# Designs tried in a protein design run: peptides against a protein of PDB entry 2KNC. Part 27

Target 1, 74 residues: chain A of PDB entry 2KNC
Amino acid sequence: KGPDILVVLLSVMGAILLIGLAALLIWKLLITIHDRKEFAKFEEERARAKWDTANNPLYKEATSTFTNITYRGT

## One batch from the design tools (peptide; aimed at target 1 V12 I19 A23 L24)

Design b2_p27_2 (made by RFdiffusion4)
Amino acid sequence: AAFAAALAALAAAAAAAAAAALAAAAA
Pose (drawn by RFdiffusion4):
Structure b2_p27_2 (pose): chain A 74 residues (1-74), chain P 27 residues (1-27)
Amino acid sequence: as target 1 above (74 residues)
Amino acid sequence: AAFAAALAALXXXXXXXXXXXLXXXXX
């Protein structure tokens, strides 16, 4: 009672808040990183789907075009 | 939920350890 235990306790409370803040960062990545995959795989598909569709009108045709050397006509 | 539970469990364990240390220093 004589002392105050407040100042010493104030420091101890800081460690609890700090020990959580440190763990908070670690776990923050654990929940965020779980997305980085899809978030990546997301923009990954949008990247290839373009370069893989903004210039590939051959499939719509059938499965070939040139290399069809044969009896010509018109 | 698992994130908050992990932090709460860590804070509770740290608080129990600090309370034990302060009780030993006050003795």

Design b2_p27_2_s1 (made by RFdiffusion4, then SolubleMPNN; from b2_p27_2, 19 letters changed)
Fold by OpenDDE base, seed 3:
Structure b2_p27_2_s1 (fold): chain B 74 residues (1-74), chain A 27 residues (1-27)
Amino acid sequence: as target 1 above (74 residues)
Amino acid sequence: DELLLALLLLGLLALEEALLELAELLA
């Protein structure tokens, strides 16, 4: 028995759509992995920059603490 | 990320199944 032409056509169309979907998923996966690696490098560089700043004798913290001496906690 | 990978693997499995079915129809 020859193949049902309609079934063959639908199967080919379905296969093409699945290949396209798979390619998009692979592409997105590769981008996501790339972005995570780049973010990890950025956080490492930021951590290193903080360490280097802490060892710089000219570093002054931008944060100042003020104590309100008139504050009476009720 | 794991969800995307799972969807990718599921899509590849479904593609393989569809291609096998097509091969059986063409044989």
Scores: peptide ipSAE 0.103, ipTM 0.696, DockQ to the pose 0.183
OpenDDE base, seeds 1, 2, 4, 5: peptide ipSAE 0.101, 0.065, 0.100, 0.098; ipTM 0.693, 0.634, 0.690, 0.693

Design b2_p27_2_s2 (made by RFdiffusion4, then SolubleMPNN; from b2_p27_2, 18 letters changed; failed a check: too like the target's own chain)
Amino acid sequence: DELLLALLLLGLAALKAALEELEELLA

Design b2_p27_2_s3 (made by RFdiffusion4, then SolubleMPNN; from b2_p27_2, 21 letters changed)
Fold by OpenDDE base, seed 4:
Structure b2_p27_2_s3 (fold): chain B 74 residues (1-74), chain A 27 residues (1-27)
Amino acid sequence: as target 1 above (74 residues)
Amino acid sequence: DELLLALLDLLLKALEEALELLKKLLE
């Protein structure tokens, strides 16, 4: 019993579709992993910069909190 | 994230269809 030509054609089309979808998933996964690693590196560098600033005895905080006693919120 | 999950779901569905066609080929 030779394979049904229609089944062979559909199986080949299905295999091509699966390969295409797998390639798209791999591509998106690689981008996502890259972006997460870059973001993690950025957050690590930001955390280090904050620690380095906190450990600098010459650093004065540029942000001062003032209570405006005359401000009546509308 | 949502697009990856949607593509994964589509891949799984297409895999199930391909396995069904493979079963028909092996019968």
Scores: peptide ipSAE 0.070, ipTM 0.662, DockQ to the pose 0.135
OpenDDE base, seeds 1, 2, 3, 5: peptide ipSAE 0.057, 0.059, 0.062, 0.061; ipTM 0.643, 0.643, 0.646, 0.645

Design b2_p27_2_s4 (made by RFdiffusion4, then SolubleMPNN; from b2_p27_2, 18 letters changed)
Fold by OpenDDE base, seed 4:
Structure b2_p27_2_s4 (fold): chain B 74 residues (1-74), chain A 27 residues (1-27)
Amino acid sequence: as target 1 above (74 residues)
Amino acid sequence: DELLLALLRLLLLALQLALALLAELLA
């Protein structure tokens, strides 16, 4: 059977859609990999900052517990 | 991750459609 012009047109349309979806997939994949790497770096830097704080003898905890002697619980 | 999986599923469906059309073209 000779190639049906309609089948050819639909195949071209399908190929364009496939390329478009592949481009979106690649774009999303690249962003996801980038974001995960940046987040992993951020968490590593945060973990290092916490470690450095824990080992700094000059560090004073920002959180202090005060007993409010004037608080009567009313 | 859900969007990536959805796009992958759509890509697979589009591939199946393209293969079906190619099969019709070659028949």
Scores: peptide ipSAE 0.074, ipTM 0.640, DockQ to the pose 0.177
OpenDDE base, seeds 1, 2, 3, 5: peptide ipSAE 0.068, 0.070, 0.071, 0.072; ipTM 0.637, 0.637, 0.636, 0.638

Design b2_p27_3 (made by RFdiffusion4)
Pose (drawn by RFdiffusion4):
Structure b2_p27_3 (pose): chain A 74 residues (1-74), chain P 27 residues (1-27)
Amino acid sequence: as target 1 above (74 residues)
Amino acid sequence: AAVLAAVLVVAAVVAAVFVAVVASALA
């Protein structure tokens, strides 16, 4: 009663808030990193799908084009 | 989230014990 126990307590409460803030950052990555995968695999497909479609009109044809040396004509 | 909550509960228990010891010493 005489003292105040407020100042000493104020410091102790800081540790709770700080212990959480430290753990907050760790857990923040745990929930965020779970996305980095898809978020990466997402942009990863959009990158290959272009280079893998902006210049590949052979497949639409069938499965080959040249290397068809045979009886010519026209 | 549960791990973060458990860490805060442990820290609160430790803070409550510390405050109880300080209050008993200043009585």

Design b2_p27_3_s1 (made by RFdiffusion4, then SolubleMPNN; from b2_p27_3, 23 letters changed)
Fold by OpenDDE base, seed 4:
Structure b2_p27_3_s1 (fold): chain B 74 residues (1-74), chain A 27 residues (1-27)
Amino acid sequence: as target 1 above (74 residues)
Amino acid sequence: LELVLELLLLALLLALELLEKILEELE
């Protein structure tokens, strides 16, 4: 029985669509992994910078809390 | 991330099933 030409055409179309979808998902996955690694590295560098600042005996906090005793919040 | 991996796995399985059907029809 020769292959049903309609089944072969539909199966090839389905395979192309699934390969295309799989490729897009792989691409999105790779980007997401890349972005997460870059973000994790950024947060590590930020954490390190906070530790370096906290351990610097010459660091004076640039933020001073001034309580404005005159401001009654009305 | 997990959902994308699951969808990728499902798409791969469906592509394999379609390939098996094509091979069975060519035999």
Scores: peptide ipSAE 0.077, ipTM 0.665, DockQ to the pose 0.187
OpenDDE base, seeds 1, 2, 3, 5: peptide ipSAE 0.039, 0.069, 0.072, 0.070; ipTM 0.593, 0.659, 0.659, 0.655

Design b2_p27_3_s2 (made by RFdiffusion4, then SolubleMPNN; from b2_p27_3, 22 letters changed)
Fold by OpenDDE base, seed 4:
Structure b2_p27_3_s2 (fold): chain B 74 residues (1-74), chain A 27 residues (1-27)
Amino acid sequence: as target 1 above (74 residues)
Amino acid sequence: EKLVLELLLAALLAALELLAKIKEELE
C-alpha cells in the first residue's frame, strides 16, 4: 500500500520533535557532567588548601572564641 | 544523571520505533 501522506507528515513531525528533545537532553547532560567535574575539581582544590593550611605552622585559626563577659544569658 | 540518561534512552528508542513505522509505511 502506498504511504499515507498524512501518516508520513505526522511521523516526520514527531521524529523532528523527538530528535530535538533528545538533543536538548544530551546538551543538558553534557553541561551537568561538565559542571560536576568542575565542582569536583573545585572541592578537591578546596580540600587541598585546607590541608596545606592545617600543615602551615604559621597559620593562626581565624576563628576566635570571644566570651562576651556582658552577655547575661537568660 | 541516571534519570536524564533514562529519558535520553527512552527518547532514542521512541525515535527508532517511529522510524521503523515510517519504513513500514514506505514499504
Scores: peptide ipSAE 0.083, ipTM 0.675, DockQ to the pose 0.192
OpenDDE base, seeds 1, 2, 3, 5: peptide ipSAE 0.081, 0.076, 0.078, 0.079; ipTM 0.674, 0.664, 0.667, 0.672

Design b2_p27_3_s3 (made by RFdiffusion4, then SolubleMPNN; from b2_p27_3, 22 letters changed)
Fold by OpenDDE base, seed 4:
Structure b2_p27_3_s3 (fold): chain B 74 residues (1-74), chain A 27 residues (1-27)
Amino acid sequence: as target 1 above (74 residues)
Amino acid sequence: LDAVLELLLEALLLALLLLAELERLLS
């Protein structure tokens, strides 16, 4: 009867700790999944923006190549 | 974020092992 009370108390303490750790793990997992979904959405929006730019007939490329006729490097 | 999740998982596993050992000692 004495050992049973100690077993119950320690098992309850252990269970509370495990439930707490599990809850933190689940919470962290949900945040991680949420963040990954948000990041994936952000990357999709960036990909769409790039696609829209590529298909825009009014788009003028910001980059241009010039040949420096005065360059006499090696 | 992944490192924190892994650390929490390790802490959970260690807590399970400690609980199992306590139950073994009290049985």
Scores: peptide ipSAE 0.095, ipTM 0.675, DockQ to the pose 0.100
OpenDDE base, seeds 1, 2, 3, 5: peptide ipSAE 0.094, 0.085, 0.074, 0.091; ipTM 0.672, 0.666, 0.650, 0.670

Design b2_p27_3_s4 (made by RFdiffusion4, then SolubleMPNN; from b2_p27_3, 23 letters changed)
Fold by OpenDDE base, seed 2:
Structure b2_p27_3_s4 (fold): chain B 74 residues (1-74), chain A 27 residues (1-27)
Amino acid sequence: as target 1 above (74 residues)
Amino acid sequence: LELVLQLLLEALLAALRLLEEIRLLLS
């Protein structure tokens, strides 16, 4: 007996859904790759900005160190 | 956008599972 018409229709519908799924996965993959590249660029620019700040003669560290003159250590 | 895509992917997967189950019942 040939395949039931309902089985054929469902198989076609399933194939269409798989194509749609594959398209969405490819789209998501492209977005993810793009986002990672943009994030990497952002981190590089941030690192460069930090370096430029370090070379600024007006920059002072937010952290200060105080040495206790009464500490003997042992 | 990413969340919407994830939801669409899950919906497609759910639909595929249902179609496969129905196909197995009819075959």
Scores: peptide ipSAE 0.096, ipTM 0.672, DockQ to the pose 0.070
OpenDDE base, seeds 1, 3, 4, 5: peptide ipSAE 0.081, 0.091, 0.088, 0.084; ipTM 0.654, 0.664, 0.661, 0.658

Design b2_p27_4 (made by RFdiffusion4)
Pose (drawn by RFdiffusion4):
Structure b2_p27_4 (pose): chain A 74 residues (1-74), chain P 27 residues (1-27)
Amino acid sequence: as target 1 above (74 residues)
Amino acid sequence: SPLVVALVVGVVVAVVVVAVVVVVLAS
């Protein structure tokens, strides 16, 4: 009663808030990192799919083009 | 959750600290 226990308690409450803030950051990555994979695999496909489609009109044809040395004509 | 466990541990430590301070001031 005489003292106040408020000031000492104020410091103790800071540790709870701080202990959570420290754990908050760790867990924040745990929920965010789960995405980094797909977020990466996402942009990863969009990168290859271009270089892998902005210059590959051979497949549409069939499965070859040149190296077809044979009886010529026209 | 690691956050919830860390908060519970913090509350337990706070209760222990507060109990010790109350016992010291009553003594």

Design b2_p27_4_s1 (made by RFdiffusion4, then SolubleMPNN; from b2_p27_4, 21 letters changed; failed a check: too like the target's own chain)
Amino acid sequence: SLVLKALLEALLAALLALKELKELLES

Design b2_p27_4_s2 (made by RFdiffusion4, then SolubleMPNN; from b2_p27_4, 22 letters changed)
Fold by OpenDDE base, seed 2:
Structure b2_p27_4_s2 (fold): chain B 74 residues (1-74), chain A 27 residues (1-27)
Amino acid sequence: as target 1 above (74 residues)
Amino acid sequence: SLVEEALLNALLLALELLEEILRELEA
């Protein structure tokens, strides 16, 4: 018996939708992996910058502690 | 991961539909 045209059309539509969804999921997965790698690289660069700062005698910390001599501390 | 499992399930379902289409074309 020949193929049922309606069944074939609906099945093709369903397959196309699922393939499209799969492609989107693959794309999202690739982006997620890429973003994680980029973030890891960024954190590594920050860690390296901190190391370089520790070895530079000319570096001054952005934060300083000051004592307020007028505060009574109640 | 959940996304990977969902992707695998979607691919399996797509393959099942493709097999069904092929069966209908051969009938």
Scores: peptide ipSAE 0.066, ipTM 0.659, DockQ to the pose 0.176
OpenDDE base, seeds 1, 3, 4, 5: peptide ipSAE 0.058, 0.062, 0.052, 0.059; ipTM 0.645, 0.653, 0.631, 0.659

Design b2_p27_4_s3 (made by RFdiffusion4, then SolubleMPNN; from b2_p27_4, 20 letters changed; failed a check: too like the target's own chain)
Amino acid sequence: SLVEEALLAGLLAALKALEEILKKLAA

Design b2_p27_4_s4 (made by RFdiffusion4, then SolubleMPNN; from b2_p27_4, 22 letters changed)
Fold by OpenDDE base, seed 4:
Structure b2_p27_4_s4 (fold): chain B 74 residues (1-74), chain A 27 residues (1-27)
Amino acid sequence: as target 1 above (74 residues)
Amino acid sequence: SLVEQAILEGLLLALRLLEELKRLLEE
């Protein structure tokens, strides 16, 4: 019994497409995981910086509220 | 999680197609 050549060709094409799609999804997933790890490191560093600032008794907040009464918004 | 599931499903489907191809070649 010989295989149906058309069925074989279509199945191979389908398999290649699915494998290609899977590879792209894996690649995207790896990038996403990498980005999340970098973001987690950034948030950790930010949290540490806030903690360090809070524990520094010499720290004075440099942020001040300023209202420019001359600005007309246009 | 959705992407992971999609990858797994795609891989499983690809494996099933390969199994069907092997079956066709063995017949």
Scores: peptide ipSAE 0.086, ipTM 0.671, DockQ to the pose 0.144
OpenDDE base, seeds 1, 2, 3, 5: peptide ipSAE 0.085, 0.082, 0.085, 0.081; ipTM 0.673, 0.670, 0.671, 0.670; seed 3 fails the geometry check

Design b2_p27_5 (made by RFdiffusion4)
Pose (drawn by RFdiffusion4):
Structure b2_p27_5 (pose): chain A 74 residues (1-74), chain P 27 residues (1-27)
Amino acid sequence: as target 1 above (74 residues)
Amino acid sequence: VAFLLAVVVVAAVVAAVVAVVLYSVLA
């Protein structure tokens, strides 16, 4: 009663808040990193789908174009 | 979340034990 135990306790409470803040950051990545994959695989598809569609009108045709050397005409 | 909570609970139990010891010594 004489002392106060408030000041010493104030420091101890800081460690709880701090121990959580340190673990908070670690866990924050654990929940965020789970997305980085999709978030990456997301933008990854959008990148290749363009370069893989903004210049590939051969497939629509069938499966070839040139290299068809044969009897000519017109 | 459960892991973070367990860390906070363990730290709080340790702080409570320290507070009880300090009260017993400084009373």

Design b2_p27_5_s1 (made by RFdiffusion4, then SolubleMPNN; from b2_p27_5, 21 letters changed)
Fold by OpenDDE base, seed 1:
Structure b2_p27_5_s1 (fold): chain B 74 residues (1-74), chain A 27 residues (1-27)
Amino acid sequence: as target 1 above (74 residues)
Amino acid sequence: DELLLQLLLDALLLALELLKKLLEELS
């Protein structure tokens, strides 16, 4: 069977569109993975900075807890 | 994330199927 010119043209157009769509999806996926890794690293660095501050003897907690020794809970 | 990977895989598979059909028509 001779090549159906319409099938060839439509298959080429469809392949180009799908490759373009696939490239956009790959790009979005790579950005999403990168952003999640960078955010996780940022939260880890923030957690370490909080621990370093907590271990600083000059750091005072913003809140203090006092127990009322006169409360008997009737 | 998983849905995006599935959509990407489906798009790549469909592109490969179209290329195979093109090769069959040109053979």
Scores: peptide ipSAE 0.087, ipTM 0.686, DockQ to the pose 0.140
OpenDDE base, seeds 2, 3, 4, 5: peptide ipSAE 0.083, 0.085, 0.086, 0.084; ipTM 0.680, 0.681, 0.683, 0.684

Design b2_p27_5_s2 (made by RFdiffusion4, then SolubleMPNN; from b2_p27_5, 19 letters changed)
Fold by OpenDDE base, seed 4:
Structure b2_p27_5_s2 (fold): chain B 74 residues (1-74), chain A 27 residues (1-27)
Amino acid sequence: as target 1 above (74 residues)
Amino acid sequence: SSELLGVILEALLEALKLAEELKKLLS
């Protein structure tokens, strides 16, 4: 159809780009959701480990609070 | 995951190039 062919080609090109961009955004969203779920699981496992440690009477805390009385600041 | 995104981006770039070539042929 003459100039209509150019319009069709440009519209198809634009549609492909928009679909591709949408697919990328969806993929990024899925990865973000996955990463958040994995992070949440990791935090839950850390929380459980802390609870298990707290309930173990044989566990000695690896960290100790120390007040350095010799520290003069800056 | 990064590889898959790379493949998708590459495919989109190739599709864009093809569309430009077709535009030149049909212009």
Scores: peptide ipSAE 0.080, ipTM 0.660, DockQ to the pose 0.109
OpenDDE base, seeds 1, 2, 3, 5: peptide ipSAE 0.079, 0.075, 0.074, 0.076; ipTM 0.668, 0.660, 0.662, 0.660

Design b2_p27_5_s3 (made by RFdiffusion4, then SolubleMPNN; from b2_p27_5, 20 letters changed)
Fold by OpenDDE base, seed 3:
Structure b2_p27_5_s3 (fold): chain B 74 residues (1-74), chain A 27 residues (1-27)
Amino acid sequence: as target 1 above (74 residues)
Amino acid sequence: RELLLAILLSALLEALELLEKLKELLS
C-alpha cells in the first residue's frame, strides 16, 4: 500500500495547512474587529472632547483663515 | 501583533512550498 501511505501523508499535511490557514483568518478577523472598535472609541472620545471644548468660554481656535485677494485661479 | 501575523504567514507559505516539493518527489 505504498501509494495509499503517500495519499494519507499528503492528506494529513493538507489538513494541517488548512487548519493553520483557518486559524490565521480567524486571528485576522478578530484583530480587524478589535481595531474597528478601538477606532470607534477614539472617534467618540474625540467628538466628546470637541463638545466639551465648544462649551468652554476660554477656548480659542488655533486656526486662522486668510483670504488671498490676488488669487485669480487658473 | 502584525509582526506575529507576518511570521505565521511566512511559515504557511514555506509549508506550502515544501508540500509542492514533496508532491513532485512522489509523482
Scores: peptide ipSAE 0.081, ipTM 0.662, DockQ to the pose 0.089
OpenDDE base, seeds 1, 2, 4, 5: peptide ipSAE 0.078, 0.078, 0.080, 0.076; ipTM 0.657, 0.656, 0.661, 0.654

Design b2_p27_5_s4 (made by RFdiffusion4, then SolubleMPNN; from b2_p27_5, 20 letters changed)
Fold by OpenDDE base, seed 4:
Structure b2_p27_5_s4 (fold): chain B 74 residues (1-74), chain A 27 residues (1-27)
Amino acid sequence: as target 1 above (74 residues)
Amino acid sequence: AELLLGVLLEALLAALKLLEELEKLLS
């Protein structure tokens, strides 16, 4: 169709770009959701581990709080 | 996941290059 062919080709190129960009955004969104789910699972597992530790009478806390009376600040 | 994203991006760029070549041939 003469000049219509150029318009069609440009429109197809634009459409492919838009579809590709949309696919990339969807992919990024899926990864973000996946990462958030994995992080939430990790935090839940850490919370469970803390609870299990609290319920274990044989567990000795690895951290201790000390008041350093010799500390003069700045 | 990042690898698949990279592959998809490269495929998109390759498709664009092919369309540019087709545009040159049909112009």
Scores: peptide ipSAE 0.077, ipTM 0.674, DockQ to the pose 0.107
OpenDDE base, seeds 1, 2, 3, 5: peptide ipSAE 0.041, 0.053, 0.076, 0.065; ipTM 0.594, 0.640, 0.669, 0.651

Design b2_p27_6 (made by RFdiffusion4)
Pose (drawn by RFdiffusion4):
Structure b2_p27_6 (pose): chain A 74 residues (1-74), chain P 27 residues (1-27)
Amino acid sequence: as target 1 above (74 residues)
Amino acid sequence: LLAVVVVVAAVVAVVVVVVVSAVFAAA
């Protein structure tokens, strides 16, 4: 009673808040990193789908174009 | 994991408070 135990306790409480803050950061990545994959695989598909569609009108045709050397005409 | 870390830290704090209070009562 004489003392106060408040000041010493104030420091101890700080460690709880701090121990959580440190673990908070670690766990924050654990929940966020789970997305980085899709978030990456997301923008990854949007990147290749263009370069893989903004210049590939051969498939629509069938499966070839040139290299068809044969009897010509018109 | 964060909750377990906080609970363990809280148990340690309670132990520290009990030990400090017992020392002050003995003094």

Design b2_p27_6_s1 (made by RFdiffusion4, then SolubleMPNN; from b2_p27_6, 22 letters changed; failed a check: too like the target's own chain)
Amino acid sequence: LVLDVVLSALLAALLILEELEKLLEEL

Design b2_p27_6_s2 (made by RFdiffusion4, then SolubleMPNN; from b2_p27_6, 23 letters changed)
Fold by OpenDDE base, seed 4:
Structure b2_p27_6_s2 (fold): chain B 74 residues (1-74), chain A 27 residues (1-27)
Amino acid sequence: as target 1 above (74 residues)
Amino acid sequence: LVLEVLLSALLAALLLLEELLKLLEEL
């Protein structure tokens, strides 16, 4: 007795829906992992750049604070 | 969570694919 055509059709529809959902979840997971790795690298590079700037003996702060001794604040 | 949902969905898809192949072998 051949399989029930309705059982075959429902099984095909169910398989396609689950494979499609699994593919979307894999895609979303891969993007989320990629974005987190890229963001972590970006934050590490920013942290390194801050440390390199702090340790650079040629770095002079662009802002010099001068106390104006003649300024009598009213 | 996401990995568990993904693994459960993949397992369910594989089981349905296996059942579909059995149904096609009976045709």
Scores: peptide ipSAE 0.048, ipTM 0.627, DockQ to the pose 0.144
OpenDDE base, seeds 1, 2, 3, 5: peptide ipSAE 0.038, 0.033, 0.045, 0.043; ipTM 0.588, 0.551, 0.620, 0.619

Design b2_p27_6_s3 (made by RFdiffusion4, then SolubleMPNN; from b2_p27_6, 24 letters changed; failed a check: too like the target's own chain)
Amino acid sequence: LPLSLLLAALLAALLLLKELLELLEKE

Design b2_p27_6_s4 (made by RFdiffusion4, then SolubleMPNN; from b2_p27_6, 23 letters changed)
Fold by OpenDDE base, seed 1:
Structure b2_p27_6_s4 (fold): chain B 74 residues (1-74), chain A 27 residues (1-27)
Amino acid sequence: as target 1 above (74 residues)
Amino acid sequence: LVEEVLLSALEAALKLLEELLRKLEEE
């Protein structure tokens, strides 16, 4: 059976398209995994920074309560 | 990493092409 050149060309084109699609899916998957790992690390570092601030005895809250001594609660 | 994925994809492409060509030569 003589090689059907049309079948060869269509199969090659189909293979290139499938490989391109597979490469894009793999790329997107790798980025998604990378971003999730980076985000998890960022949230862990942020949590640590919050704990370090909360446990720092030198940390003063920005909110202070002032009692007005002239306020008569009548 | 991207280069390794592209190289592996290219190798897979070439293997599929070689297999298709071999099947067409056997017919």
Scores: peptide ipSAE 0.070, ipTM 0.676, DockQ to the pose 0.164
OpenDDE base, seeds 2, 3, 4, 5: peptide ipSAE 0.059, 0.064, 0.066, 0.061; ipTM 0.663, 0.670, 0.666, 0.658

Design b2_p27_7 (made by RFdiffusion4)
Pose (drawn by RFdiffusion4):
Structure b2_p27_7 (pose): chain A 74 residues (1-74), chain P 27 residues (1-27)
Amino acid sequence: as target 1 above (74 residues)
Amino acid sequence: VLAAVVVAAVVAAVAVFAAVVAFFAAA
């Protein structure tokens, strides 16, 4: 009673808040990183789908175009 | 994991608080 035990306790409480803040950051990545994969795979598909569609009108045709050397005409 | 760390820290703080109160009562 004589002392106060408030000041010493104030420091101890800081460690709890701090121990959580440190673990908070670690866990924050654990829940965020789970997305980085799909967030990456997301923008990854949008990148190749373009370069893989903004210049590939051959498939629509069939499966070839040139290299069809044969009896000509018109 | 964060919860387990916080609970462990709370248990440690209670133990420290109880030890400080016992020491001051003995003094």

Design b2_p27_7_s1 (made by RFdiffusion4, then SolubleMPNN; from b2_p27_7, 24 letters changed)
Fold by OpenDDE base, seed 4:
Structure b2_p27_7_s1 (fold): chain B 74 residues (1-74), chain A 27 residues (1-27)
Amino acid sequence: as target 1 above (74 residues)
Amino acid sequence: LVDELLLSALLAALEILEKIKEQLEEE
């Protein structure tokens, strides 16, 4: 018995769908990895910028903690 | 959008695989 034409058609359709799904998953994976790497670089640059600001001898912290000695917290 | 397309493609792929399996079990 030659291969059933229906089995051949369904197998080709299934293969096309699986290839399409695999291509979309690979594409999504590549984008996700790219975005995570870019975000990691951004957070590293932001961390470096904070360290560089903290090590700048001209940087005066805008936030000074004053202990109000007259404030009796009720 | 992309996740719904992926889910619909996955469901369609599973449905076709079930049909292929059914046809292979009738041989």
Scores: peptide ipSAE 0.067, ipTM 0.657, DockQ to the pose 0.077
OpenDDE base, seeds 1, 2, 3, 5: peptide ipSAE 0.065, 0.046, 0.065, 0.064; ipTM 0.651, 0.612, 0.648, 0.657; seed 5 fails the geometry check

Design b2_p27_7_s2 (made by RFdiffusion4, then SolubleMPNN; from b2_p27_7, 24 letters changed)
Fold by OpenDDE base, seed 1:
Structure b2_p27_7_s2 (fold): chain B 74 residues (1-74), chain A 27 residues (1-27)
Amino acid sequence: as target 1 above (74 residues)
Amino acid sequence: LVLELLLSALLAALQKLLELLKELEEL
């Protein structure tokens, strides 16, 4: 029974390793799809926030121009 | 975290299988 048991052992070990690897690949794929969807949503929300800022009549530019009256521009 | 937990669970399952099969080889 020795060689048959070794063959069964190696086959079962190989099968478990393949199942484990497949599970890791599926997990990584699901995470990657999730992260890409979340990132796409974030970029869409950021793009909307920029559009809303541009069209919002309450938006005042944070940039103020100060004329230095002492600067004669020579 | 989850990857490490899955790797540790896989290693533990392989170790248990090796132990059970070694016990079966001794019978």
Scores: peptide ipSAE 0.060, ipTM 0.665, DockQ to the pose 0.099
OpenDDE base, seeds 2, 3, 4, 5: peptide ipSAE 0.045, 0.060, 0.058, 0.049; ipTM 0.640, 0.648, 0.651, 0.635

Design b2_p27_7_s3 (made by RFdiffusion4, then SolubleMPNN; from b2_p27_7, 24 letters changed; failed a check: too like the target's own chain)
Amino acid sequence: LVLRALLEALKAALLILEEILEQLKKL

Design b2_p27_7_s4 (made by RFdiffusion4, then SolubleMPNN; from b2_p27_7, 24 letters changed; failed a check: too like the target's own chain)
Amino acid sequence: LVLEAILSALLAALELGKEIEELLESL

